Peptides against a protein of PDB entry 5IXI. Designs and how they scored, part 110

Target 1, 141 residues: chain A of PDB entry 5IXI
Amino acid sequence: TPLLDASSLEYLFAQGQYDLVKCLAPIRDPKTEQDGHDIENECLGMAVLAISHYAMMKKMQLPELPKDISYKRYIPETLNKSIRQRNLLTRMRINNVFKDFLKEFNNKTICDSSVSTHDLKVKYLATLETLTKHYGAEIFE

## One batch from the design tools (peptide; made by RFdiffusion4, then SolubleMPNN)

Design b2_p25_8_s1 (from b2_p25_8, 11 letters changed)
Fold by OpenDDE base, seed 2:
Structure b2_p25_8_s1 (fold): chain B 141 residues (1-141), chain A 25 residues (1-25)
Amino acid sequence: as target 1 above (141 residues)
Amino acid sequence: SISEKIDESFKNTLKKAIEKYGDPW
């Protein structure tokens, strides 16, 4: 497997985000109900990674982000539509989990000067590969 | 490694968030 240079990684990261949201890289089929929940949680994680990367690129702290920051633009559109159909309590829990996840991930990882945007791109693409059906097998072989 | 650190932080923070608020799904 060829090594990815910075420019290639930047391209793949951008394309990967687009592919995930637009369902061009569809998420894998769940094997069980719990597996489905795990997949959905991983999708929230993809949003956390994307937003954290954005914040790092803009040299912003998370409290400086809009108060209404949401996972909605960073998860598969199909999942977003599904969430909108869930009851209020479920949506509240999803939001709470997401916001806490984002905050704590930032506190424990993003604030660490040893972590770079490069590292987040790698994590994003690696997670994308495990999350989706066919994506990126050649990249991380 | 940094990759391992990020991976562990990712998993742990998600787990703790779920423990705090319950499984949202």
Scores: peptide ipSAE 0.629, ipTM 0.944, DockQ to the pose 0.739
Fold by OpenDDE base, seed 3:
Parts: C-alpha cells; sequence; structure tokens
Structure b2_p25_8_s1 (fold): chain B 141 residues (1-141), chain A 25 residues (1-25)
C-alpha cells in the first residue's frame, strides 16, 4: 500500500508523469523480446491511465475527449521516437490497441463511481515503479 | 478492493486489445 497522503500522492503523480516522459525515470531493461513488448504495452497503459485521470478531473466522458487524443505525450520520449520509425502498419496497430484499450478501460472502470482520481494516481505510480529500474521504491511499503 | 479491481481491469482490457488487433510490436 502507498505510504503517502493525498497531497504527497498528487505531487508524485505529477512528477512521475514528467519523469516517465522525459526519461528521467528510465524504463527497465527487457529480459526477453516478449518482455520488451510487454514494457511497450505497459507504456501505452500509462497513457491510458493519465488520460483517464485527466478526463475524470475535467468531468469529461470519453466521447467528449478530442478525437485526436494520443499516447504520444504520455509515453517515454525515446519510445515515441522509436514508434515514429516503425512502418505505417505497425503504427496503425499501436493506435488501434491504444484506442481500444482507452475506450474499454473507461467503459469498464472509469464509469464505475467507486473509482476516484486518487485510485488512478495510485495505479499510475504503482505501474511506474514496476516499469522503471529503481523508481518508486520509497512510495509503497 | 478498488485497487485490485483497477488492476484487473487494466490487465484485462490491455490483453483484449492485443488479442483483437494483434501484438503491434
Amino acid sequence: as target 1 above (141 residues)
Amino acid sequence: SISEKIDESFKNTLKKAIEKYGDPW
């Protein structure tokens, strides 16, 4: 469980987003090829969490979000650059996976009145800890 | 718990998205 109060969690959530994108909290080294793919998919998940949190804060439903909402601003810059080098088909698949993930996560979880922005911050930081090398060890007991 | 529900939903929705469109990587 988190060792942080709400104010500390808010701060670390904001800082964590910045650190992930700017690669100040570098993603962990993959152990296998599939592990590398899992890491990349988890990065898309970080974008889903961040956007879902944003939507909740703005009291917006998913259809009200801009249609051009993208993972690009919410994933490590190095990964974003890598994706840009992939072929069109791969990039299309990435977008499809992301869009579907975002939609279904919002429909199944974000619409649940029991889920709060606090819960999403916890999930974000917990995932960030597993995704990066040594980040967040002091956040959770 | 809420945390567990979110974890399950997160993993499941990601898995289903990958199953639907294939692993993009």
Scores: peptide ipSAE 0.628, ipTM 0.944, DockQ to the pose 0.708
Fold by OpenDDE base, seed 1:
Structure b2_p25_8_s1 (fold): chain B 141 residues (1-141), chain A 25 residues (1-25)
Amino acid sequence: as target 1 above (141 residues)
Amino acid sequence: SISEKIDESFKNTLKKAIEKYGDPW
């Protein structure tokens, strides 16, 4: 596993986000129905990581972010379209899970001075590799 | 390590969110 310099990691992180959202890196096939739900929850997690990284880059605390911050821009477009077709209660629950996840992750991780944007990029890319079918630059093996 | 701390935080916060609101899917 070769070490990546800051510029390379920044590029891969940006490209990874694009590939996930645009479904160029398709998510893995679920083994069971519950596995499918786990995958969808992991996608919400990818949004949490991306937004947390954004907040850290802008040196903003979570309460300073727009109240309408959403997972929609940070998950696969196909999943986003699927969510829009769910009933209101389901969508509300998804939003609640996401917002709580984001809040608590920020409180427990982003507020930790030992965590850097570099670390979040690594986590994002590592999670992306496990979440998708064949995505990987042999970075974390 | 920092990586392990982030991994645990990520997994734990997701798990707790699911426990709080139920599996949304």
Scores: peptide ipSAE 0.627, ipTM 0.944, DockQ to the pose 0.688
Fold by OpenDDE base, seed 5:
Structure b2_p25_8_s1 (fold): chain B 141 residues (1-141), chain A 25 residues (1-25)
Amino acid sequence: as target 1 above (141 residues)
Amino acid sequence: SISEKIDESFKNTLKKAIEKYGDPW
């Protein structure tokens, strides 16, 4: 595994977010129905990580973020399109899971002074590698 | 390690959110 300095990590993190949303790094094909659900949940997790990183960079607590903050611009566009086609109940559940996930992750981890933006970038890129087909293969072993 | 702590927190918070509201998919 190559050593990633701060500058390299910053670039890869920014590019990774763009590539995920624009589907330039397409998510992997599900092997089963449950695997598909796991992939979709991981995408919500990517949104949680991205937003948490943003909040940390701005030195903002989660309650200071807009109440209408959404996962929509932090997940693959293909998934966002799929979600818009689902029924209201499903969309409500997705929002509930996302908002609860974001809140609890922030309370449990982001508020810990030992966790840095560097650590979140590493987690984001590591998750991106497992979530997508071939992205980041040379970053982590 | 910090990485392991983040990994566990990530997994557990997602799991608990799903348990609370049900599988959204």
Scores: peptide ipSAE 0.627, ipTM 0.944, DockQ to the pose 0.696

Design b2_p25_8_s2 (from b2_p25_8, 8 letters changed)
Fold by OpenDDE base, seed 5:
Structure b2_p25_8_s2 (fold): chain B 141 residues (1-141), chain A 25 residues (1-25)
Amino acid sequence: as target 1 above (141 residues)
Amino acid sequence: SVSEQIDKSFKETLEKAYKKYGNPY
């Protein structure tokens, strides 16, 4: 597998975010109900990675992010549509889980560890490969 | 590895959130 330089990695990361949200790289079909939950959790994780990367690039701390920050613009549009159709209680739980997810990740992993923006890009693309049907296989072969 | 560290962080955070707010599913 060819090494990705910084410029190539930056491009692929940006393109990968676009492809995931716009469903150009569709997420894989769930095999079971639990697998479906795992897929959605991975999508929330992708949102956490994307937002954390954004914050790091802007040199912003989590409290400086907009208070209404949400996963909605960072997950596949198909999943966002599905979540909007669920009842209020479920949507509230998802929102609360995500907010805690983002907060804890930034506190324990971003602020307290040596995780870099480079690491986040690599993790994002690697997860994208396993989360979607056929995306990015050549990058990590 | 960093990847494993992130995976561990995700798992622990989700478990805590589920305990606090309940399973969203």
Scores: peptide ipSAE 0.463, ipTM 0.906, DockQ to the pose 0.792
Fold by OpenDDE base, seed 1:
Structure b2_p25_8_s2 (fold): chain B 141 residues (1-141), chain A 25 residues (1-25)
Amino acid sequence: as target 1 above (141 residues)
Amino acid sequence: SVSEQIDKSFKETLEKAYKKYGNPY
């Protein structure tokens, strides 16, 4: 099977992020209410991957990232708008969950493991394929 | 695999976060 070269993977990763956020690659329809929650959690995971990749590329440790870093710019805009309309308690919980999500991932997966930026891009695109309706990318590890 | 490691990390982190902050939904 063919492998994506570095430049192609970089392009696809950037485009994939754009497509997800701008809803050009719309997320799949939930089959149940719980499935809807799972989809939102996957979106938060996508944000974690994107931010972690960004941090690694900038050679920045998590504490060095701006304190205003959040999921907002890394999830589908439609979902972001939906979250903004939810009550304060719910929004606080989502924010706290995400912060811990990001912190824990970076501590245990990025710092303590051999996960590379390449791995993050591959994982992002692979998840994007399953999370969205029609997005298809042949990614090989 | 790396993918499975990431999935495991996500699952464990979410479970811990839900325990700490409650289900956001």
Scores: peptide ipSAE 0.467, ipTM 0.907, DockQ to the pose 0.803
Fold by OpenDDE base, seed 2:
Structure b2_p25_8_s2 (fold): chain B 141 residues (1-141), chain A 25 residues (1-25)
Amino acid sequence: as target 1 above (141 residues)
Amino acid sequence: SVSEQIDKSFKETLEKAYKKYGNPY
């Protein structure tokens, strides 16, 4: 596996976010119904990573972030469209789950300084490799 | 590892959220 310098990692992280959202790196097909739920949860996790990275770069805490920041801009467009078709109660549950997800990650992982922006980029790209059909085979072992 | 820490955090947070709000699926 080739060594990635900081600039290369930053580029790949940015491109990876774009590829995931625009479905240029399509998510893998679910093997079961539960696997489908796991995939969606992984996508929510990707949103948490992306938003947390953004917040850290801007040196902002979650309450200081714009209120319109949600998972919608950070998950695959196909998944976002699917969620929009679900009933109100389900969408409310997803929103609440994500809010707690983001809050707890920020409080227990980011604020404790146990995770750096570098760690977030690496985790994002590594997850992207396993989450999508054919991404990044040469980047990670 | 950091990766394992993140995975554990994700799992625990989701479980707590599901308990509080119900399974969204």
Scores: peptide ipSAE 0.465, ipTM 0.907, DockQ to the pose 0.752
Fold by OpenDDE base, seed 4:
Structure b2_p25_8_s2 (fold): chain B 141 residues (1-141), chain A 25 residues (1-25)
Amino acid sequence: as target 1 above (141 residues)
Amino acid sequence: SVSEQIDKSFKETLEKAYKKYGNPY
């Protein structure tokens, strides 16, 4: 197993975010309808991880983040396009779910525990490996 | 582990949000 120092992990994390959003590491094909929903929820989770990491790096508290913060720039572009084509009610629900998702994660996990930016990067990359088709490097055990 | 803690947080938060706003799907 490769040893990842801080600089290597930072590089891989940045590249992984780019690959996910730009669909260079495309998300896996759903096996069932429910699996498709699980995949989308994982993508929302990836957005939560990315935003939380950003906030921590910038020494920003969640209330200090832009009020219009959204998942849109942190999920695969293909998924973002798909969501935009869904009906208004569905899009509203997704937006509200994500906002609560981000809020509760930061309040209960980031603020109330010792989760670090290092932990977020590791979790992001590990999830990326299982979420996508072509990111199966198995960097983490 | 931290990974499991995050997974648990995700699951519980999503379930709570679904109850509040309705399942998006």
Scores: peptide ipSAE 0.469, ipTM 0.907, DockQ to the pose 0.798

Design b2_p25_8_s3 (from b2_p25_8, 12 letters changed)
Fold by OpenDDE base, seed 3:
Structure b2_p25_8_s3 (fold): chain B 141 residues (1-141), chain A 25 residues (1-25)
Amino acid sequence: as target 1 above (141 residues)
Amino acid sequence: SVSDKIDESFKNTLEEAYKKYGDWW
């Protein structure tokens, strides 16, 4: 992948978030049932990255974030709709796991200052490339 | 690398989730 200047990276990060959520960059097809779960886990990870980036930009600590923070606005709309149709227990577990993702990430990675907003943008775009169909072919080719 | 550290954080969370819930999806 080519090196990007700060302005280009900022633009691509913003556009990438939009493309993922709006399914303009659709997620890849699962090869197996387990692969499908891995894809959904990656989507939760993308939400963690996006939220953490937002928090860092606003200079907010995790406890200062809204208690009702959710993955819903940061994952593909199709996946969000799918999750909403699952049973209550499953949805509760997904919520719990996501909160654990966010908590662990912030405690072990953000709070120790080992990761910058720049790092998050790079990681987000790199993951987006592997997660979606043909995304970034024009840029990362 | 930073990428590896991020992946490790996510991996640890998933491992704990599987211990607690099994196949939770």
Scores: peptide ipSAE 0.542, ipTM 0.921, DockQ to the pose 0.619
Fold by OpenDDE base, seed 5:
Structure b2_p25_8_s3 (fold): chain B 141 residues (1-141), chain A 25 residues (1-25)
Amino acid sequence: as target 1 above (141 residues)
Amino acid sequence: SVSDKIDESFKNTLEEAYKKYGDWW
């Protein structure tokens, strides 16, 4: 409910990314195997949001991003370590699905100018609140 | 809403992924 000015939102977004990756805002514990998959999917989504925001801020198109762009820098370090321990086929599939995430998101939202950097920051922080254990929800209450 | 559009995009990708790979985790 509280409205944040642009500078405050920018700060919170940057801090939120850092907290997620460094596990200072730890992700919630899964209740089931499917819940665990949902959590990991949400983490991939968070990576898409962060990368898309970066691209928009730099006025870059997706093809202009480095070819080695991946989710690894944008998900919790604990999850990244877990994924690295999985078999090659699984890791390949995760990489492919992430690339599809980014492509689809760009085609449906970014290219159509239907989503702004402001929207991405809000969505990121809102998702962070539901994804993590104790991250405050005061921003949107 | 914008949030719904984002969610729909992610949902579509996941649905296609499940069709292609099944469960990839």
Scores: peptide ipSAE 0.538, ipTM 0.920, DockQ to the pose 0.651
Fold by OpenDDE base, seed 1:
Structure b2_p25_8_s3 (fold): chain B 141 residues (1-141), chain A 25 residues (1-25)
Amino acid sequence: as target 1 above (141 residues)
Amino acid sequence: SVSDKIDESFKNTLEEAYKKYGDWW
């Protein structure tokens, strides 16, 4: 795996977020219905990583984040549109699961300072490579 | 590793979610 300097890593992380959300780096095709659910769960995880990174950079704790914090701006637009078409109960469950993701991640990794912003960038890009069809071949080995 | 810790956090959340909601997607 190539060693990236801080500037390059920052750029790639920002670009990766943009590519995922705008579907310029499309998510991989599901092999089964369950695989499709796994992909969607990975997208929620990506949102947690992105939001946590944002909070850390802004020196904010989770209670200081907006009360209406959501995954909507941090997942592929196609997935966001799909979720909006699902029934109210499903959407409520997705929101609850996401909030649980964020809370649990914060309690287990962020609050104890076991994870840095650098770690989040690396994890995000590594996950992006596996989540999307052909992204990141030149970044990670 | 840090990556494993992150994965463990996500795994735990998914397991609890499945217990509560089943397959919610």
Scores: peptide ipSAE 0.543, ipTM 0.922, DockQ to the pose 0.656
Fold by OpenDDE base, seed 2:
Structure b2_p25_8_s3 (fold): chain B 141 residues (1-141), chain A 25 residues (1-25)
Amino acid sequence: as target 1 above (141 residues)
Amino acid sequence: SVSDKIDESFKNTLEEAYKKYGDWW
């Protein structure tokens, strides 16, 4: 099991975000239609983790973030392109659900200071491992 | 655990979304 100090974890977290968005770590193939939805929901969750980590690192509260904060920069580019092709109503709902994700996460997890930036990095990388096809298994072996 | 708390937060959001929109994807 590799030893992950703070610097190593920071590096892996940054690289993992890049790999997910740029599809260098491609998301796994869905087994069913519902599995496809679950994968997309996990991607939204990954965006929440990434944004929350950013906010915490900058010592910003969610209300201080730009009002137009979006998942688009924090999910796989292929998924983003797919969503952009969906009808307006669906896109509006996705935006609303994502904003609800952020609010709920802030209210239930961040506000009580039970989660650190370290925790978010670990959670992100752990989820990335399960979400993608072959990525990062060695981190937790 | 912290991981479980995060998962619960996400689960709550998805459940509420389903109640409001149904299968919204």
Scores: peptide ipSAE 0.543, ipTM 0.921, DockQ to the pose 0.609

Design b2_p25_8_s4 (from b2_p25_8, 7 letters changed)
Fold by OpenDDE base, seed 3:
Formats: structure tokens, sequence, C-alpha cells
Structure b2_p25_8_s4 (fold): chain B 141 residues (1-141), chain A 25 residues (1-25)
């Protein structure tokens, strides 16, 4: 569990988002090809968490979010650049997967459960710790 | 726990998304 109070958690959540996107907390090196895929999926998950948290804070439902909402601003910039270099079909699939992931996560877990913004911050930081090389190990016991 | 619920939700929803739209790789 986190070893931080609410205010510290809020700060670290904001900083963690910045660090992930700006690659100040670089993602770990993949050990296999499948591990690389898992890492990218985790990054998409981080985007889902960030957007869901945003929506909850703004008291917005998913349909009220901008139509052009994307993972692009919520994943590491290096990964974003990599994805942009991939062929159209691949990029379309990634986009569709993400949108469906976001939609279903919100439908299943956000809208009809007791999950709070606090829980999302915890999940985000916990995932960030495992996703990156040496980030935030001291935050959790 | 709540965190476990979120973890399982991630796995399930992502898996279903891949099934629906195909493997992007």
Amino acid sequence: as target 1 above (141 residues)
Amino acid sequence: SVQEKIDESFKETLKKAYEKYGNPY
C-alpha cells in the first residue's frame, strides 16, 4: 500500500504523469518481444487511467469527453513516436483497441463500481513503478 | 480488493478489445 497521505499522492500522481510522458521515468527494457507488447499495453492502460481520472474529476461521463481523445498525450513520447512510424493498419488497430479499452473499462469499473479517483492514482503509481526502470520504489510498502 | 478489481478489469477489457479489433502487432 502507498506510504503517502492524500496530498502527497496527488502530487506524485501529477508528477508521475509528467515523468512518464516526458520519459523522465523511462519505461523498462523489454526482455522479449512479448514483453515489449506487454509494456505497450501497460502504457495504454496508463492512458486509460489518466483519462478516467480526469473524467471523474471533471464529473464527466465518457461520451462527454472530446471525440478526439487519444492515448497520444498520455503515453511516453518515445512510444508515441514509435507508433506514428507504424503502418496505417497497425495504427488504426491500436487506436481502436485503446478506444474500446477505455470505453469498456469505464463501463465495467468506473461507472458501476466504488472505484474512486484515489484508487486510480494508486493504480497509476503502482503501475508506473513496475513499468519504469527505477521509479517510485519508496512509495509503496 | 479495489486494486485487484482494477487489475482484472484491465486484463479482461484489453483482451476483449484485442479480440474485437485484432492483434495490432
Scores: peptide ipSAE 0.524, ipTM 0.922, DockQ to the pose 0.802
Fold by OpenDDE base, seed 1:
Formats: sequence, structure tokens, C-alpha cells
Structure b2_p25_8_s4 (fold): chain B 141 residues (1-141), chain A 25 residues (1-25)
Amino acid sequence: as target 1 above (141 residues)
Amino acid sequence: SVQEKIDESFKETLKKAYEKYGNPY
């Protein structure tokens, strides 16, 4: 496993976010309907990581973030389009789940632990490898 | 490890979010 210095990690993290959102690193095919839901949950988690990292870099607390903060800009565009086509109740539940997920993660993990931006980047890239097709094997194998 | 702590936090916080707002699917 190669050792990533700070500059390399910053680049890979930024590129990974772009690749995920733009579907250049497509998410893996679900094996079952439940697996599909698990994949979507992982995508929401990726959004939580990205936003939390952003907040930490800007030295902003969660209440200082825009009230309209959403997963929409941080998940695969194909998934975002799919969610937009679902009924109102489903969209509301997804939004509520995400907002609560983000809030609780930041309150319990970001604010009350020694987790750093470095750790978030590592988690993001590691998850990206398992979430997508043949991505990042050279980094974490 | 730190990564394990993050993993556990993910599982717990997402689980609680589902308990609070219901399964969106």
C-alpha cells in the first residue's frame, strides 16, 4: 500500500469527489433491492463526509452552514436525478434522514473527538473504492 | 482505530436517523 503525503491526499480527495458526483467513477451495481438501498445510504454518507470536511476546513460549526445544505451536490448525479423523481413523502424522508445524519455525525464525531480532516479524506477514499467499480485499488490494496 | 470510530459513528447515526424519520424506501 503506497504512502500518501498531504498533497497527494488532497488531490485524490478532490478528484474523488468530482468523479463520484459526475459518475466518472460509477457506483457498483446492486445485487439486490436492499443492496441498492445500502448503496444509496453510502452515498449519503459520502455527502456527510464531504460537507463535514468542508466545514472543518472553513472552521465553521454546523449551525453556521447554510440552512439549505443538502446532499444534492455531493452524490452521484444519476442518483440525485432518481431521487427527484420519487414521491414527496420519500423525498422528505430522505432529506430528513440526511440532515439528521449530518447533524448527529458532526455533534458526536467531529466536535467531540480527535477526528481530523485527514481522517475524513481517508474514509472518503476508502469508501469510494468499495462503492464504485474498480476505483482506487492502487491506493488501498 | 480512528477509521473504526468513524465507521461505528456512521452506523449508529444513520440507524438513529432511520428510527426517527422512518425508512425512506
Scores: peptide ipSAE 0.521, ipTM 0.922, DockQ to the pose 0.798
Fold by OpenDDE base, seed 5:
Structure b2_p25_8_s4 (fold): chain B 141 residues (1-141), chain A 25 residues (1-25)
Amino acid sequence: as target 1 above (141 residues)
Amino acid sequence: SVQEKIDESFKETLKKAYEKYGNPY
């Protein structure tokens, strides 16, 4: 596949986010219970990438983001509905895990490294390809 | 590589989050 220029990558990244959340690119079926957990963790990771990318583009530090920032708008709607049906304790744990994940990733990788928005888009699209059933752009060899 | 760095960061930070707040499952 040909190398993507910056404009093409930006477009694919934006479209990929929309396709994931709206389930136009549905996530793959889990093979085991642990595989299901891995899929959900990857979805949380996708939310971390999307939010981190947003913050970098706006030149905002993580503490400057709204305190009610959540994974809910950045994961597949089907998964969001599933999580909402789980008990309060489980939902609280998921929220805590995500917020800590986001904070630590930002501190360790975004703030203290040379990672760019380009790198985040590449990681997002690469993960999207493995996470979904049929989404395959063959962008990265 | 940069992508490997991001992958390792994901694994480490998520693992530590589970250790701090417990497994949500």
Scores: peptide ipSAE 0.519, ipTM 0.921, DockQ to the pose 0.789
Fold by OpenDDE base, seed 4:
Structure b2_p25_8_s4 (fold): chain B 141 residues (1-141), chain A 25 residues (1-25)
Amino acid sequence: as target 1 above (141 residues)
Amino acid sequence: SVQEKIDESFKETLKKAYEKYGNPY
């Protein structure tokens, strides 16, 4: 497995975010209904990682982020469109789950000095490989 | 490892969010 230097990792992370949202790296087809739910949960997780990384880079705490921060621009556009078509109650629950997920992840994990932006990039790219159909199978072992 | 810690935190925080707000599906 090739070693990724800092510049390579930064590039791949930026490109990976773009590819995920724009569906250039399309998410994999669900095998079951539950698998579909798992895929969507992973997408919400990708949004949490992206936002947390942004906050760390800007040295901002979670309360300093915009109060209207949302998963919408950090998940695949196809999934975002799908969610927008769901009923109000479902959309409210998804939003609440995401906001709580983001809050708790930052409070418990991002506050850990052992976690760096480097670690978040690695997690993001590793998840992207399992989440999408064709993305970077050779990046990590 | 750090990655394992992130993985576990990921799963746990999402699980707790579901417990708090219910299954969105």
Scores: peptide ipSAE 0.524, ipTM 0.923, DockQ to the pose 0.772

## One batch from the design tools (peptide; made by RFdiffusion4, then SolubleMPNN)

Design b2_p26_1_s1 (from b2_p26_1, 10 letters changed)
Fold by OpenDDE base, seed 3:
Formats: C-alpha cells, sequence, structure tokens
Structure b2_p26_1_s1 (fold): chain B 141 residues (1-141), chain A 26 residues (1-26)
C-alpha cells in the first residue's frame, strides 16, 4: 500500500464507517429496482466487513460474537429506517441473508486468516467510494 | 490530483480483493 500508510488507512476507515452510518456520505440513488437491491446488498456487505474487522481486532471468533449481532448499526441510518418499515417476512429474510453472508465470509476468509484487517479496510473504503454519491469531497476540501 | 491517486488505489485494491475472494470460493 504505497499511497496510504497504516495510520491514514486506520483513520479513513473509522471515518468512513461513521460517514456511511450517519449518512454524511449518502448512498447513491438507485437507477432501477434491481439496482436498489444491489445497493442494499452492498450495504449489508459493508456491515459484514465492519463486523469482521471488529471481531478480528478483538480476537473473537464468530461463535464468540454477541448472539444478537446485527447489521443495524453498521448500515446507513436511512436504510435501517427503511428496513424497519418493511413487513416481518421481509425483515426475517434480510436477517437470514445477513447471517448467512457473515457466516460464509467468516468461514472462508477470516477463520483461516486469508484476509487481514488491512484487506478489510481497503475493501471497505473502495466499496464506500462506489456506493456513495460523492465520497471524498470533504476530505480534500 | 491527490483524489485521483487515491481513487485509483482503491479501484486497484478492490479488484485484487475480488480476485482473492473468487479464488477462495472456487
Amino acid sequence: as target 1 above (141 residues)
Amino acid sequence: SVLDKISNFFRSRNKEFHELIKKLES
């Protein structure tokens, strides 16, 4: 990583999480219904990255994570509010999808140490750039 | 610009990450 040192990457990762959740870096507008679903899935992916990073930093395995761990605090607040307004079956589906995603990611990449915290930060920020409308403007003002 | 350099870096690393995930899932 020649462009960003460890300290800068750590800072940007932390700030990026805050900006995404607090909608300071708003997600892009969907072009179609399918695009909207893709955006939602990407947000769930961001939650997986954030939680996995947290677990790795705390040296916790997936079974050791809180039983009620959820995507709710790791996705944009606007999306979280939208999901809460959906019917029970839809919310259950989203929960199941997320749990499966987190489990799969953990089993395939985290448990065998194939992915480092550095990789997670890079992936998170890279996805954040494409997921949000104009992320980066505030940083370079 | 600095922004372009950072963006290019992110795109490059994102591509590498996707390739890594694909290999692990294969």
Scores: peptide ipSAE 0.070, ipTM 0.648, DockQ to the pose 0.042
Fold by OpenDDE base, seed 5:
Structure b2_p26_1_s1 (fold): chain B 141 residues (1-141), chain A 26 residues (1-26)
Amino acid sequence: as target 1 above (141 residues)
Amino acid sequence: SVLDKISNFFRSRNKEFHELIKKLES
């Protein structure tokens, strides 16, 4: 993978989040129904990475984060609209699962290792490259 | 179920993330 300086990585990470949420970097088309579910899960994973990075940058623990923090701000707007159209029970389940996995991710990955914000940015951008149709294909080649 | 798929994804993603960290530190 090419070496990126800190400033460039910070910019790319910020821009990548914006592009994903605003659908400027549209997610890839599902090949199957199962692939569609995998794509949604990947988007939720992106939210986990983004929130975890946010918490680390502000040196805050998960319980200290505002209660407004959810996956809704960190996934493509089109996907968020789709989820909102699902029944209340389903949305509640998604939210509960997300919160549990966010906590689990931080406990088992960030807290149990020397993971830094730098690592999270790299993981985010790497996933974004595979998740979207056309994004940063040259960044990690 | 969909919830099971989500669970499986996060478990798998955690493994992938750890592996990525190992590569970055090598």
Scores: peptide ipSAE 0.163, ipTM 0.652, DockQ to the pose 0.038
Fold by OpenDDE base, seed 4:
Structure b2_p26_1_s1 (fold): chain B 141 residues (1-141), chain A 26 residues (1-26)
Amino acid sequence: as target 1 above (141 residues)
Amino acid sequence: SVLDKISNFFRSRNKEFHELIKKLES
């Protein structure tokens, strides 16, 4: 088991993002319709974490981020494809909900300096383990 | 709403998150 120091977490976090987006660590199969929705919400949450981490690393506040910032680059490609196939209203809703959550998360958590980039990495990896199939076993042992 | 569900997701994971942080800092 690797040491959970800053360098190790940085590596694992980067690799985890890549694995999630590229579906090398595929998301778990939904057990119910509601479970499917929960999985999608978790993926959107992962995007919030990833974007917030990016912003913090760049020392940028949310208003300074690109206006077209979205979840699309930070969720599994399979889910992104699925979302693109949904109707316009649904896609608009997803976009709005995501932007609202990102804003809220940054305002209440990041801007208040209550969470560090280190915390975000831990949260991301921990969630990744539960979200995907057989990923990251024993990382936090 | 979807937003509420996402928020609830984060809230439900809060305890686990803090426990992990505590473990890393110990």
Scores: peptide ipSAE 0.158, ipTM 0.651, DockQ to the pose 0.035
Fold by OpenDDE base, seed 1:
Structure b2_p26_1_s1 (fold): chain B 141 residues (1-141), chain A 26 residues (1-26)
Amino acid sequence: as target 1 above (141 residues)
Amino acid sequence: SVLDKISNFFRSRNKEFHELIKKLES
């Protein structure tokens, strides 16, 4: 794994978010239905990381975040479209799970000052490498 | 539950995460 300075890491993190959402770095193909659910959960995790990073950069607490800050803007567009086509109960479940995850992550990790924005970027990129087909191989291989 | 799966995801990647940080900062 090559060394990355702060500037390079910031650039890669921003580009990685864009590539994931815009499906320029497509997520891996599910091998089974359960694998598809796992991929979806990983995407929700990516959203948690991205939002947490945003909140930390803005020095904002969760209740202070705008209402429009949700997983919808931080997951692949294809997945977002898929979720919107699901029934109301399913969408409510996903939303509740995400809120719980974000809250838990914030309380247990960020609020304890155990994780920095630097750490979040590294974890995001590392996860992106495993979640997508070929992205990030040059960074972490 | 889905929440448990997400938690497991982060837990399973914790070791790798720290190793990567070490490599990037070394």
Scores: peptide ipSAE 0.154, ipTM 0.648, DockQ to the pose 0.034

